Peptides against a protein of PDB entry 1LOE. Designs and how they scored, part 24

Target 1, 181 residues: chain A of PDB entry 1LOE
Amino acid sequence: TETTSFSITKFGPDQQNLIFQGDGYTTKERLTLTKAVRNTVGRALYSSPIHIWDSKTGNVANFVTSFTFVIDAPNSYNVADGFTFFIAPVDTKPQTGGGYLGVFNSKDYDKTSQTVAVEFDTFYNTAWDPSNGDRHIGIDVNSIKSINTKSWKLQNGKEANVVIAFNAATNVLTVSLTYPN
Target 2, 181 residues: chain A of PDB entry 1LOE as posed
Amino acid sequence: TETTSFSITKFGPDQQNLIFQGDGYTTKERLTLTKAVRNTVGRALYSSPIHIWDSKTGNVANFVTSFTFVIDAPNSYNVADGFTFFIAPVDTKPQTGGGYLGVFNSKDYDKTSQTVAVEFDTFYNTAWDPSNGDRHIGIDVNSIKSINTKSWALQNGKEANVVIAFNAATNVLTVSLTYPN

## One batch from the design tools (peptide; made by RFdiffusion4, then SolubleMPNN)

Design b2_p22_7_s1 (from b2_p22_7, 7 letters changed)
Fold by OpenDDE base, seed 4:
Structure b2_p22_7_s1 (fold): chain B 181 residues (1-181), chain A 22 residues (1-22)
Amino acid sequence: as target 1 above (181 residues)
Amino acid sequence: LSATVDLRFLPDYVRIGFSATR
């Protein structure tokens, strides 16, 4: 049966070491996070810890990251919930699936989560998603309820280029998504 | 899309990854 799937293109085992969790796996060309099975979580972590800030000095890292993903989302009953980029404690494990995207456990702010995420949400969850029902990009801080969102028009089966940047001087996280010609 | 986030609530060291659910 045809199901919604997420994959990161041009992403192979020779690029960086990965920790796979749930249904995540790689081929030579792709990181695939979902199988054609309902109620699944697929995650992949870069194995190397990142020094995101220094609690002694208070200095916070600037960073820019980019990736390309493809969503195959047929109009079927088992539409996927979404795809997420996240930053979490080094020992992070898969969290609640479904609308919580395998990253969070609550729509309420939970400081114990210690997780920041950028969601590419393909399923409308009435309890926390923007009321317009659009597929959207969201910035999530310790909650599946985004602190900000932007509607995004999915081009089914096409490669989307994403850039995520953080400016430590301003504490501004920016996300862009484009479909190149 | 942008938002202001004070990342100092995170551990000093973190991991970055991807997740997807269905």
Scores: peptide ipSAE 0.775, ipTM 0.976, DockQ to the pose 0.682; fails the geometry check
Fold by OpenDDE base, seed 2:
Structure b2_p22_7_s1 (fold): chain B 181 residues (1-181), chain A 22 residues (1-22)
Amino acid sequence: as target 1 above (181 residues)
Amino acid sequence: LSATVDLRFLPDYVRIGFSATR
């Protein structure tokens, strides 16, 4: 089984081959996905397509992706909707904003979406988010309604280290998030 | 956090990316 790894430690234009969508852009130091205003969608895709599975053989790739992100909400913890890692068709475009995180269009399962996402959700949407109202990490498959979630205590302005791994032998997707001390 | 996902509903080739909304 093929193993594909993505280790993202730098987001500058001289370090990554990115396709920017919406309000997304990069500086020498970081990838910025949102403006400091409401009603914004920003995305960035790695330009190189990933061979995630082989429909002829049925084999699925293993993969590990690691990255660091920062959410800045200096005036309120309730300002932004969230940050999302996603896997989608090569011609993917920004989808519904707000609570749909620019990645999905429905809380109902929609196979035509062909999208898997890991959300780092900072806004409670009553219609689909966990009822405890916690900020959370979620794994989303063709729907903004996560198939599994875990409460996450956001540290404003701090760098979160994320590892997302997929084991093709077990079909298990794992997500870890840590804040270094 | 973990979940079981059969990725074979995806196209053979995909792109990965990041998204954020406000």
Scores: peptide ipSAE 0.755, ipTM 0.974, DockQ to the pose 0.872
Fold by OpenDDE base, seed 1:
Structure b2_p22_7_s1 (fold): chain B 181 residues (1-181), chain A 22 residues (1-22)
Amino acid sequence: as target 1 above (181 residues)
Amino acid sequence: LSATVDLRFLPDYVRIGFSATR
């Protein structure tokens, strides 16, 4: 069977096909999703809708996307809740902030969310995060409670390189994060 | 990190984006 494939170029300050939501904005130097104050939600959407699967044929897209991000922590006690990559309906709007990362509204599975996310979570929420309290990468399906997680050691103020790939033949979503030397 | 996800619960057309909260 034939599958659809797509790739998304690296998002950055030079991207001109973004829809900004909440407190998200861009400058010549960086894409910024949060303000330096508490209780903010910032999002940026790739403006072009993506044909991720075809309900008539059952075919699902393969895709790879890559990007970099920086998290600045002014102090160890006031770090952002996290950074998130997500896939959602075309009319998606900012959801619950804080530990819900502006993407979800529940720790319970909610099929109406129709959202898949990869979280880079910098704040431990006792109610749903891994019990070891580590900062972590998580794969989220219709819930802020991840279906799988991996501990991640944040390097403050440094650029993280991320690659997210989906293999439609295996239905495996893969996430990698590296800090270049 | 990886996980098995059947994406067919999504709409045929979606948008991809980034989010951050504080």
Scores: peptide ipSAE 0.760, ipTM 0.974, DockQ to the pose 0.799
Fold by OpenDDE base, seed 5:
Structure b2_p22_7_s1 (fold): chain B 181 residues (1-181), chain A 22 residues (1-22)
Amino acid sequence: as target 1 above (181 residues)
Amino acid sequence: LSATVDLRFLPDYVRIGFSATR
């Protein structure tokens, strides 16, 4: 099986391997996906397509990706919906904002979406989020309604280290989030 | 956190990215 791995630690204004969508942009060393205003969608795609599977052979790729992210949520602007990693068709465009995280359009399973996402959800949407109301990590398949979730305690302004891995032999997607001690 | 996902519903080639909303 094919294997891909990559690590993301810095973003700059001259980053040519990114496709910016919506309100997404780069600063000196930071990818900024949202402005400090309500009702915004910001996305950034890696420009190189990834061979995720081969329909002729049936082989599916293994992959591991790691990145860090920061959520700034001061009291005056604590209205963010969340941050999302996603896998989608090469011509993907921003989708519904707010609780749909700019990635999905439905809480019902929609095969036409062809999208897998890992959400780091900071806003409780009663219609689809876990009933405990916790901020959470979720794995989403063709729907904003996660197939699995885990509670997550946001540390405001701190760098979260994330690892996302897929094992093609088991079809298991794993997500790990840690804050440095 | 983990889940079982059969990725064969995706196109052979995809893009990965990040999104955020407010």
Scores: peptide ipSAE 0.759, ipTM 0.974, DockQ to the pose 0.870

Design b2_p22_7_s2 (from b2_p22_7, 6 letters changed)
Fold by OpenDDE base, seed 5:
Structure b2_p22_7_s2 (fold): chain B 181 residues (1-181), chain A 22 residues (1-22)
Amino acid sequence: as target 1 above (181 residues)
Amino acid sequence: LSATVDLRFLPENVRLGFSATR
């Protein structure tokens, strides 16, 4: 069965079945992906696979995803590596932590990764991040080294509203992040 | 922020997810 379009509404732990990986867990109100300690990886997958494209027809699904996230760093905002939305094979498992965000294992393009991610990166890794050292949003394809980035000013403890959309006709992935007043 | 990505390098069936690290 081909899926030509799908959408994910504002994330809530009561909306979808989840597969938790690493230190991820949920409450009635929140999905929590990390503990307040170093060297932690937390992930959560939507349990239902998505037929994102069809090899017989070549058709690709359009999609829009909207969610909010909060980065809580009570002692220092410098300790967090970041938050990531990703698309990966159905049997995906946590990957390298730290600056690899639990999603990738290399700064070099690795086709075997078969992963697309949108990173909200709060830690500057000299080896691959934009040279200005800013916290940033990045679009990642089979590598932690983003194919495009934009500076982003983290508001610690505040809810960020995110919209990620993919237009299959143009193959353009768009990302927006806002902090409501 | 935007980028052009041809998603047909992915498996036909995928999962969506979130990740965070410290």
Scores: peptide ipSAE 0.756, ipTM 0.973, DockQ to the pose 0.815
Fold by OpenDDE base, seed 2:
Structure b2_p22_7_s2 (fold): chain B 181 residues (1-181), chain A 22 residues (1-22)
Amino acid sequence: as target 1 above (181 residues)
Amino acid sequence: LSATVDLRFLPENVRLGFSATR
C-alpha cells in the first residue's frame, strides 16, 4: 500500500505550491483564507494531485498530514464559521459558504460531492451540528453533517497543531488537535 | 477523533486543500 505524507509548517509562496480560490491568499509566512468581513469563502489547494487510491488494484493510500492553524476572533468567539481540511476532485471549486464551510452544499449525503473533510467548526448551525452547541471537530463525508464529531475548546489566536492520518488497512481516519503549552 | 471511511468513492486522483468561511 502506497503511503503519502506531507507536513505544513509554512504557507508562504516559497514554501508551498498552492492554488488559491475565493478570498484565499498567502504572505511570506501565512496562509489567510478569510477576510475580516462576513460572507467570505477562501480556499487553497495543493497544486499537485494525490493518487489516493488505485482502481486497478483496489488499494488505498495511507497518508498523514500535519499543519498548524490560527483562528482570530478578537471581538467574538462565534463570528467565523470555521476552518476545514478537505480531499476533493482535482477540479474542485468553492462551494456554499457560511456553515457549509465552502466545501459542501447539503446536509444530506450527496455522492456527487466526492469530498471528505475535517472541519474545525466554530459556529453552531442548528440544522446539522451537535445539539450541545459546542465548537467541534468533525469528519464529513459528502455532507456537512459530520459522521463523527468531538467537542473542541478553541483557544483564540493560538496556534493549533493538527495531525490527520489515514490507515488504509482499517479505513480509519484519525484527527488530533493540540495547543502547545 | 476518528471515523471509518472507505475512500474508494473518491476519484483516484484528488487534491488536498483548506477552506474557511465567515
Scores: peptide ipSAE 0.753, ipTM 0.973, DockQ to the pose 0.867
Fold by OpenDDE base, seed 3:
Structure b2_p22_7_s2 (fold): chain B 181 residues (1-181), chain A 22 residues (1-22)
Amino acid sequence: as target 1 above (181 residues)
Amino acid sequence: LSATVDLRFLPENVRLGFSATR
């Protein structure tokens, strides 16, 4: 069975509950987002909202998040779209269309989405993905078309360590992915 | 990998999440 999962880790100083959407669920050690069935979406939200910026002062929060994810595709990666971390409105809902990673709902920029995502994309969509066809990490702002990408060599069944950091002083979002030796 | 993003286009309060599709 092919699945996309990751170990549940803390985010922030306090323990948070999860809101499961679509086919997402937890086991004792992992959050599993997809089943081995085509045309499915699995999501999980941290239940507690984050005050990410202040409209009165214009200040934006610094943040660092880290997690470990695993993609298990023993038969083929051709059916998997990838994994995505996202920041979205509190009432965000799963979106259909596998190519849009369950986060976006069209191929076009949509400011009403109000979503920032970091995609770990394992399927090449010719219409919007980097032309080299590589599996890649992308930073997405209101669009499935990434504002920046980096090639990524997927290691099947291996735990990928991810760190996502935002520096409010510079407005720079940084993403790193490593496979431990 | 990095990019410059002004997050003030987001709502002041947001949720963080994970997603995957097939």
Scores: peptide ipSAE 0.739, ipTM 0.970, DockQ to the pose 0.674
Fold by OpenDDE base, seed 1:
Structure b2_p22_7_s2 (fold): chain B 181 residues (1-181), chain A 22 residues (1-22)
Amino acid sequence: as target 1 above (181 residues)
Amino acid sequence: LSATVDLRFLPENVRLGFSATR
């Protein structure tokens, strides 16, 4: 297509069942979250809930998730808003689109959001994004304004390998992104 | 990239997902 799109490669029978929301859809080999039109929100949830912590013991789960995504952005100056991995309540629905990435509704901390996200942000929003204007990876807690960010050089059309890990002993969430070559 | 986050503000049961916007 001639517009920016996001897709997750290697989608297949080994994938968990997905709940599609908004404009998200899949083929046998690819999950696509955006249509080739402006003002779209596409989401996909793993259908199986995760017991991420236990209120009786106070223990939090360790977890590691990995995925591969491709951004097709033929025009580097006309890109989509971004791609996001998120953790949210089981009944989560698409939130505000555009710069809010379909997962948040405010740059102010909102405890009712109950959402943690890792953003791969391809559009600079002056109101909350890092002032250098770089495309970036961000860790978001109940707000589109990241608690930490790292500049990220997008490689158009190339597969990015992502690993997101949480260490419950340290409460550290770690994100890595690599382009194999 | 890393950050320290206490996840106990979340519901005990959550779903993981992906989102993209344009």
Scores: peptide ipSAE 0.760, ipTM 0.974, DockQ to the pose 0.670

Design b2_p22_7_s3 (from b2_p22_7, 7 letters changed)
Fold by OpenDDE base, seed 3:
Structure b2_p22_7_s3 (fold): chain B 181 residues (1-181), chain A 22 residues (1-22)
Amino acid sequence: as target 1 above (181 residues)
Amino acid sequence: LSATVDLTFLPDNVRIGFSATR
């Protein structure tokens, strides 16, 4: 079984291996996805396609990706939607519509989106988010309505370490988030 | 956090990335 591993820790201004979409850009080793303007979408894709499975052989890749992120949310009354790590067709384009994190275009399941996302959601959308209203991590399959979620206590302005792993033998996707000391 | 996902509904080749909205 093929294994693909990547670590996403640095983003430079000369990032030739990224495709920027919408308002996404890099500066000072940071990837910034959105401007401080409402109703905006920002995305960044790795330019090289990933061979995630082989329809001829049936082989599915194992993969592990790790990255760090910082969310600055100084005002609880003026928060963004959060962000996603996502997997989508090579020609994927930014999607509009608030609350869909730029990867989905409706609140309904849509198999044609062919998108898997891990959301780090900081805005409570009553129509689809966990009813407790907590900031949460979610695993999304062709839908903004997560197939599983877990509450996450955001530490404002601090770096979170994320590991996302997929085990092809079990088809289990795992997400871990830690705030190191 | 974990979930079972059958990735074979995806194209053989995909792109990965980050997305956010405000």
Scores: peptide ipSAE 0.754, ipTM 0.973, DockQ to the pose 0.848
Fold by OpenDDE base, seed 2:
Structure b2_p22_7_s3 (fold): chain B 181 residues (1-181), chain A 22 residues (1-22)
Amino acid sequence: as target 1 above (181 residues)
Amino acid sequence: LSATVDLTFLPDNVRIGFSATR
């Protein structure tokens, strides 16, 4: 079984190769995905394709990734829709914005999407989000409607450390988010 | 947070990325 590990702690041009889409861009200091205005979609792809599984053998890779993100909400936590980590076909392009997070186009399961995402959702969409209205982390498979969620207390402007791991033996995807004290 | 996911619906080769919307 293959194992792929990658850690992204810096997003400057000298740190890794990125493909920018929509309003996404980078400086020496950080990757910026959205403008400070409504109705924006920003994406950045790791340029090197990842061999996630082998259709000939059926072998699926283990993987672990870590990164840090910051959400800046100058006035309210309810302004932006959210941040998303995703896995998609190599030729993936920005999808529907707003509550679809630029990654999906439907709340109904659509295998043709071929996309897995971990959402850090900061806006309550009545049609598919958990009814408690909490900001949340979600695991999304071919749909913006998460297969599992967990409430998440957003800390404005703070660096969130994320670890995402996949165990191929169990097919379990695990997400951890912490704010350092 | 965890979930069981069968990744075999994906292409053999994929890209990972980040997205954000407002």
Scores: peptide ipSAE 0.734, ipTM 0.971, DockQ to the pose 0.861
Fold by OpenDDE base, seed 5:
Structure b2_p22_7_s3 (fold): chain B 181 residues (1-181), chain A 22 residues (1-22)
Amino acid sequence: as target 1 above (181 residues)
Amino acid sequence: LSATVDLTFLPDNVRIGFSATR
């Protein structure tokens, strides 16, 4: 079984392996996905397609991806909706913004979406988010309504280290997030 | 956090990316 890994560290202005969509861009050390205004959708795709499974053989790849992200929420009234890691068709384009995180268009399961996402959700949407109103991590399959969630305490402006792993033998997707001391 | 996901509904080839909204 194939194992694919993705290591995402610091970004520079000369990232030739990225496809920017919406308002996404790079600075000296950062991939910036949103600007400091409302109604913004920013995305960045790795340009090389990933062979995640083989429909002829049925083989599915294992994968591990690690990255660091920062969320800046300086204003208590004008906070971002969230940050999302996703897997989608090669021709994917920005989807609905706001609470749909630029990745989905419905809270109902939509198989035509063909999208799996890990959301780091910083805004409570009463229509689909966990009722406790906490900021949370969610695993999303063809819907903005997560199949599982975990409360997450955002440390504003701090670097969060994330590891996402998929075990093809068990079909288990795991997500971990830590803040360095 | 974990979940069981059958990825075979995806195309054989996909792209991975990041998204953020405000």
Scores: peptide ipSAE 0.742, ipTM 0.972, DockQ to the pose 0.874
Fold by OpenDDE base, seed 1:
Structure b2_p22_7_s3 (fold): chain B 181 residues (1-181), chain A 22 residues (1-22)
Amino acid sequence: as target 1 above (181 residues)
Amino acid sequence: LSATVDLTFLPDNVRIGFSATR
């Protein structure tokens, strides 16, 4: 079983290994996915397709990816809607915005979506989010309604370090998020 | 945070990316 990893430690305005969608772009030092206004969707895709599994043999790849993100919100009591890592078909395009995070279109399981996501959700949507109302990390499979979640204390303006790993032997996807102490 | 996910419903080849909304 092959292992694939992703790590981008430097962004620039001429980043050629990214496909930008919606309002996504890079500056000298930063990948920016949203404008500082309401109703924005921004995405950035790694340009090279990933062979995630082989339908002939049934073999599935292991993978590990790590990244850092920052959420800057002028009002920490009103932060919408979140940041998302996702895996999707090569021709994927921005989907529904707002609480659907630009990645999904339904809270109902939709196999035609062919999308797996890890959401870092800053806004409580009563229709599908955990009832405690906490900001949370979620693992999403073909639906904005997560198959599992964990409460997450957003630190506005701070760098969050994320590691996402998939073990093909167990089919376990693992997510960790830390803020520097 | 962990979950069990069978990835075989995905295409053989995929793209990985980031998304954000406001």
Scores: peptide ipSAE 0.732, ipTM 0.970, DockQ to the pose 0.896

Design b2_p22_7_s4 (from b2_p22_7, 6 letters changed)
Fold by OpenDDE base, seed 2:
Structure b2_p22_7_s4 (fold): chain B 181 residues (1-181), chain A 22 residues (1-22)
Amino acid sequence: as target 1 above (181 residues)
Amino acid sequence: LSATVDLTFLPDKVRLGFSATR
């Protein structure tokens, strides 16, 4: 079984090959995905495709990725929808904005989406989000309606350390998020 | 947080990415 591992500590143009979509761009120091205004979608793709599985053999790759992200949500702008890591076809384009996080188009399962995402959701959408209204981490498979979620306390302006791992033997996707003390 | 996911519905080759909306 193949294993793909990648770790991202910085998003500067000299450190990662990215394809920018929508309002996404990068500086030497960081990747910026949204403007400080409403109704924005920003995406960035790793330019190199990943061989995630082999249809000839049926083998699926293990993978581990780690990265940090920062959400700046001052009181006056505490209405952002969220941040998402995703896996999608190589020709993927921005999808529906707002609560669909620029990645999905429906709360109904749609296999033609061919997208898996880990959402860090900062806005409560009544139609599909956990009813407690908490900000949350979610695992999304071909739908904005997560197959599993966990409440998450956003720490404004702080770097969140994320690890996402997939075990091909068990088909378990694991997400960890921590804030340094 | 974890979930069981069968990734074989994806294309053999995919791209990884980040997205954010406001």
Scores: peptide ipSAE 0.737, ipTM 0.972, DockQ to the pose 0.866
Fold by OpenDDE base, seed 5:
Structure b2_p22_7_s4 (fold): chain B 181 residues (1-181), chain A 22 residues (1-22)
Amino acid sequence: as target 1 above (181 residues)
Amino acid sequence: LSATVDLTFLPDKVRLGFSATR
């Protein structure tokens, strides 16, 4: 069984291993996915495809992805919709913006999406988000409606350390988020 | 946070990415 690890720490302006979509771009030591304006979608793909499983043998890879992100939400009444890590077909393009996070198009399960995502959702959408209205982390499978969620207290402007791990033996996807100090 | 996910509905080859909206 293959084990694949991805570590994302700092970004530079010459990231040749990234495919930028929408409004995504890089500055020195930072990947920026949104502009400071409404109605924007920004994405960045790792250019190298990942052989995540083998349909001939049925083998599925283990993987671990680690990254750091920052959300700046200076105005409580004018905040972004969220940040998302996702796994999708190699030819994936930006999807519906706003509450769909640029990754999905439906709250109903859509097998044609072929997308798994981990959302860090900062905007409450009454149609599909947890009723408590909390900012939350969610695991999404072919739908913006998460199969599981956890309340998350955003520390504005602080670096969040995230680890996403998949165990192929158990099919368990695990997400952890911590703020240092 | 965790969930059980059968990834075999994905294509054999995929890309990883990040997305953000506002």
Scores: peptide ipSAE 0.744, ipTM 0.972, DockQ to the pose 0.879
Fold by OpenDDE base, seed 3:
Structure b2_p22_7_s4 (fold): chain B 181 residues (1-181), chain A 22 residues (1-22)
Amino acid sequence: as target 1 above (181 residues)
Amino acid sequence: LSATVDLTFLPDKVRLGFSATR
């Protein structure tokens, strides 16, 4: 079965602990989100809240985060859904709807979700994923239906380096994924 | 990959995280 693991990285200037939800856990400095069992959800939150914007001043934070992940997909018969990096309210809880990567609970736009996610999607859901059926990276705003996507060639068992940056001056969120040589 | 996102619809304070399903 497909498994996903992460090298736990620090976000921001402060050392942060993790809040585990569902089946998420750590071992040997690696984060594992699923038990490779169908209909499971695993999440991990950085415990310290992030002041993403200031409603009094209107200022929005610039941020850059990076992490490394490995997906082990030994066969194409039994694959998982992939994973997301997400930004959500401090009291966010795992969502159990199938195919919604644990962060959304319906296939439609839901403003009450108040969630932005970057998905690394390994399962083709006909109802909302790009029609070419490719594994893909997507940017999700309150919806599993991405506002933009890009095909991604998964290298099985290889470490992928991800950088996610937000420019507050332009409101542009940028995602890059590379496999080092 | 990029997109324009107005983050001001979020609460002032948020948490970052990872999530996966099977």
Scores: peptide ipSAE 0.743, ipTM 0.971, DockQ to the pose 0.678
Fold by OpenDDE base, seed 1:
Structure b2_p22_7_s4 (fold): chain B 181 residues (1-181), chain A 22 residues (1-22)
Amino acid sequence: as target 1 above (181 residues)
Amino acid sequence: LSATVDLTFLPDKVRLGFSATR
């Protein structure tokens, strides 16, 4: 099957291959999705649609994407809700903010969402997050309630290196996050 | 972290993106 690769190497204020939504924008150094204020939603979409599968043949693409992100929390008691990578319909728009990460609207499975996400969740929402209260990475399918999670220790202001890969032969989505030593 | 996901419920064509909230 087809293999698709995505790499984020540099962002600029005049980046033309991104669709910015909400408070998302770029600077000379980084993509910024939220302002350092409460109640913000920021998104950025790659403008080119991806042919992720073919309904006529049933073939599904393999893909790998890597990126680096930084979460800046001006106050240790006022951290962001989280950062999210997602796959959604081409006409996707910002969804519910806060704990829904601007990507979902329900903790119940909603097939009409047609969205898969990898969340880097920095705020504990009692209604759906793992009961241990840890910040975590989650894989979300049509719901903010993750199908699987892993605890993650946020290093505020530090660059997190992420790799997300999908194997179409096994239908396994794999996520890794590391902080440079 | 891994999970099994059947992506065939998605449209044939999609967009990839990033989101953040606070």
Scores: peptide ipSAE 0.745, ipTM 0.972, DockQ to the pose 0.883

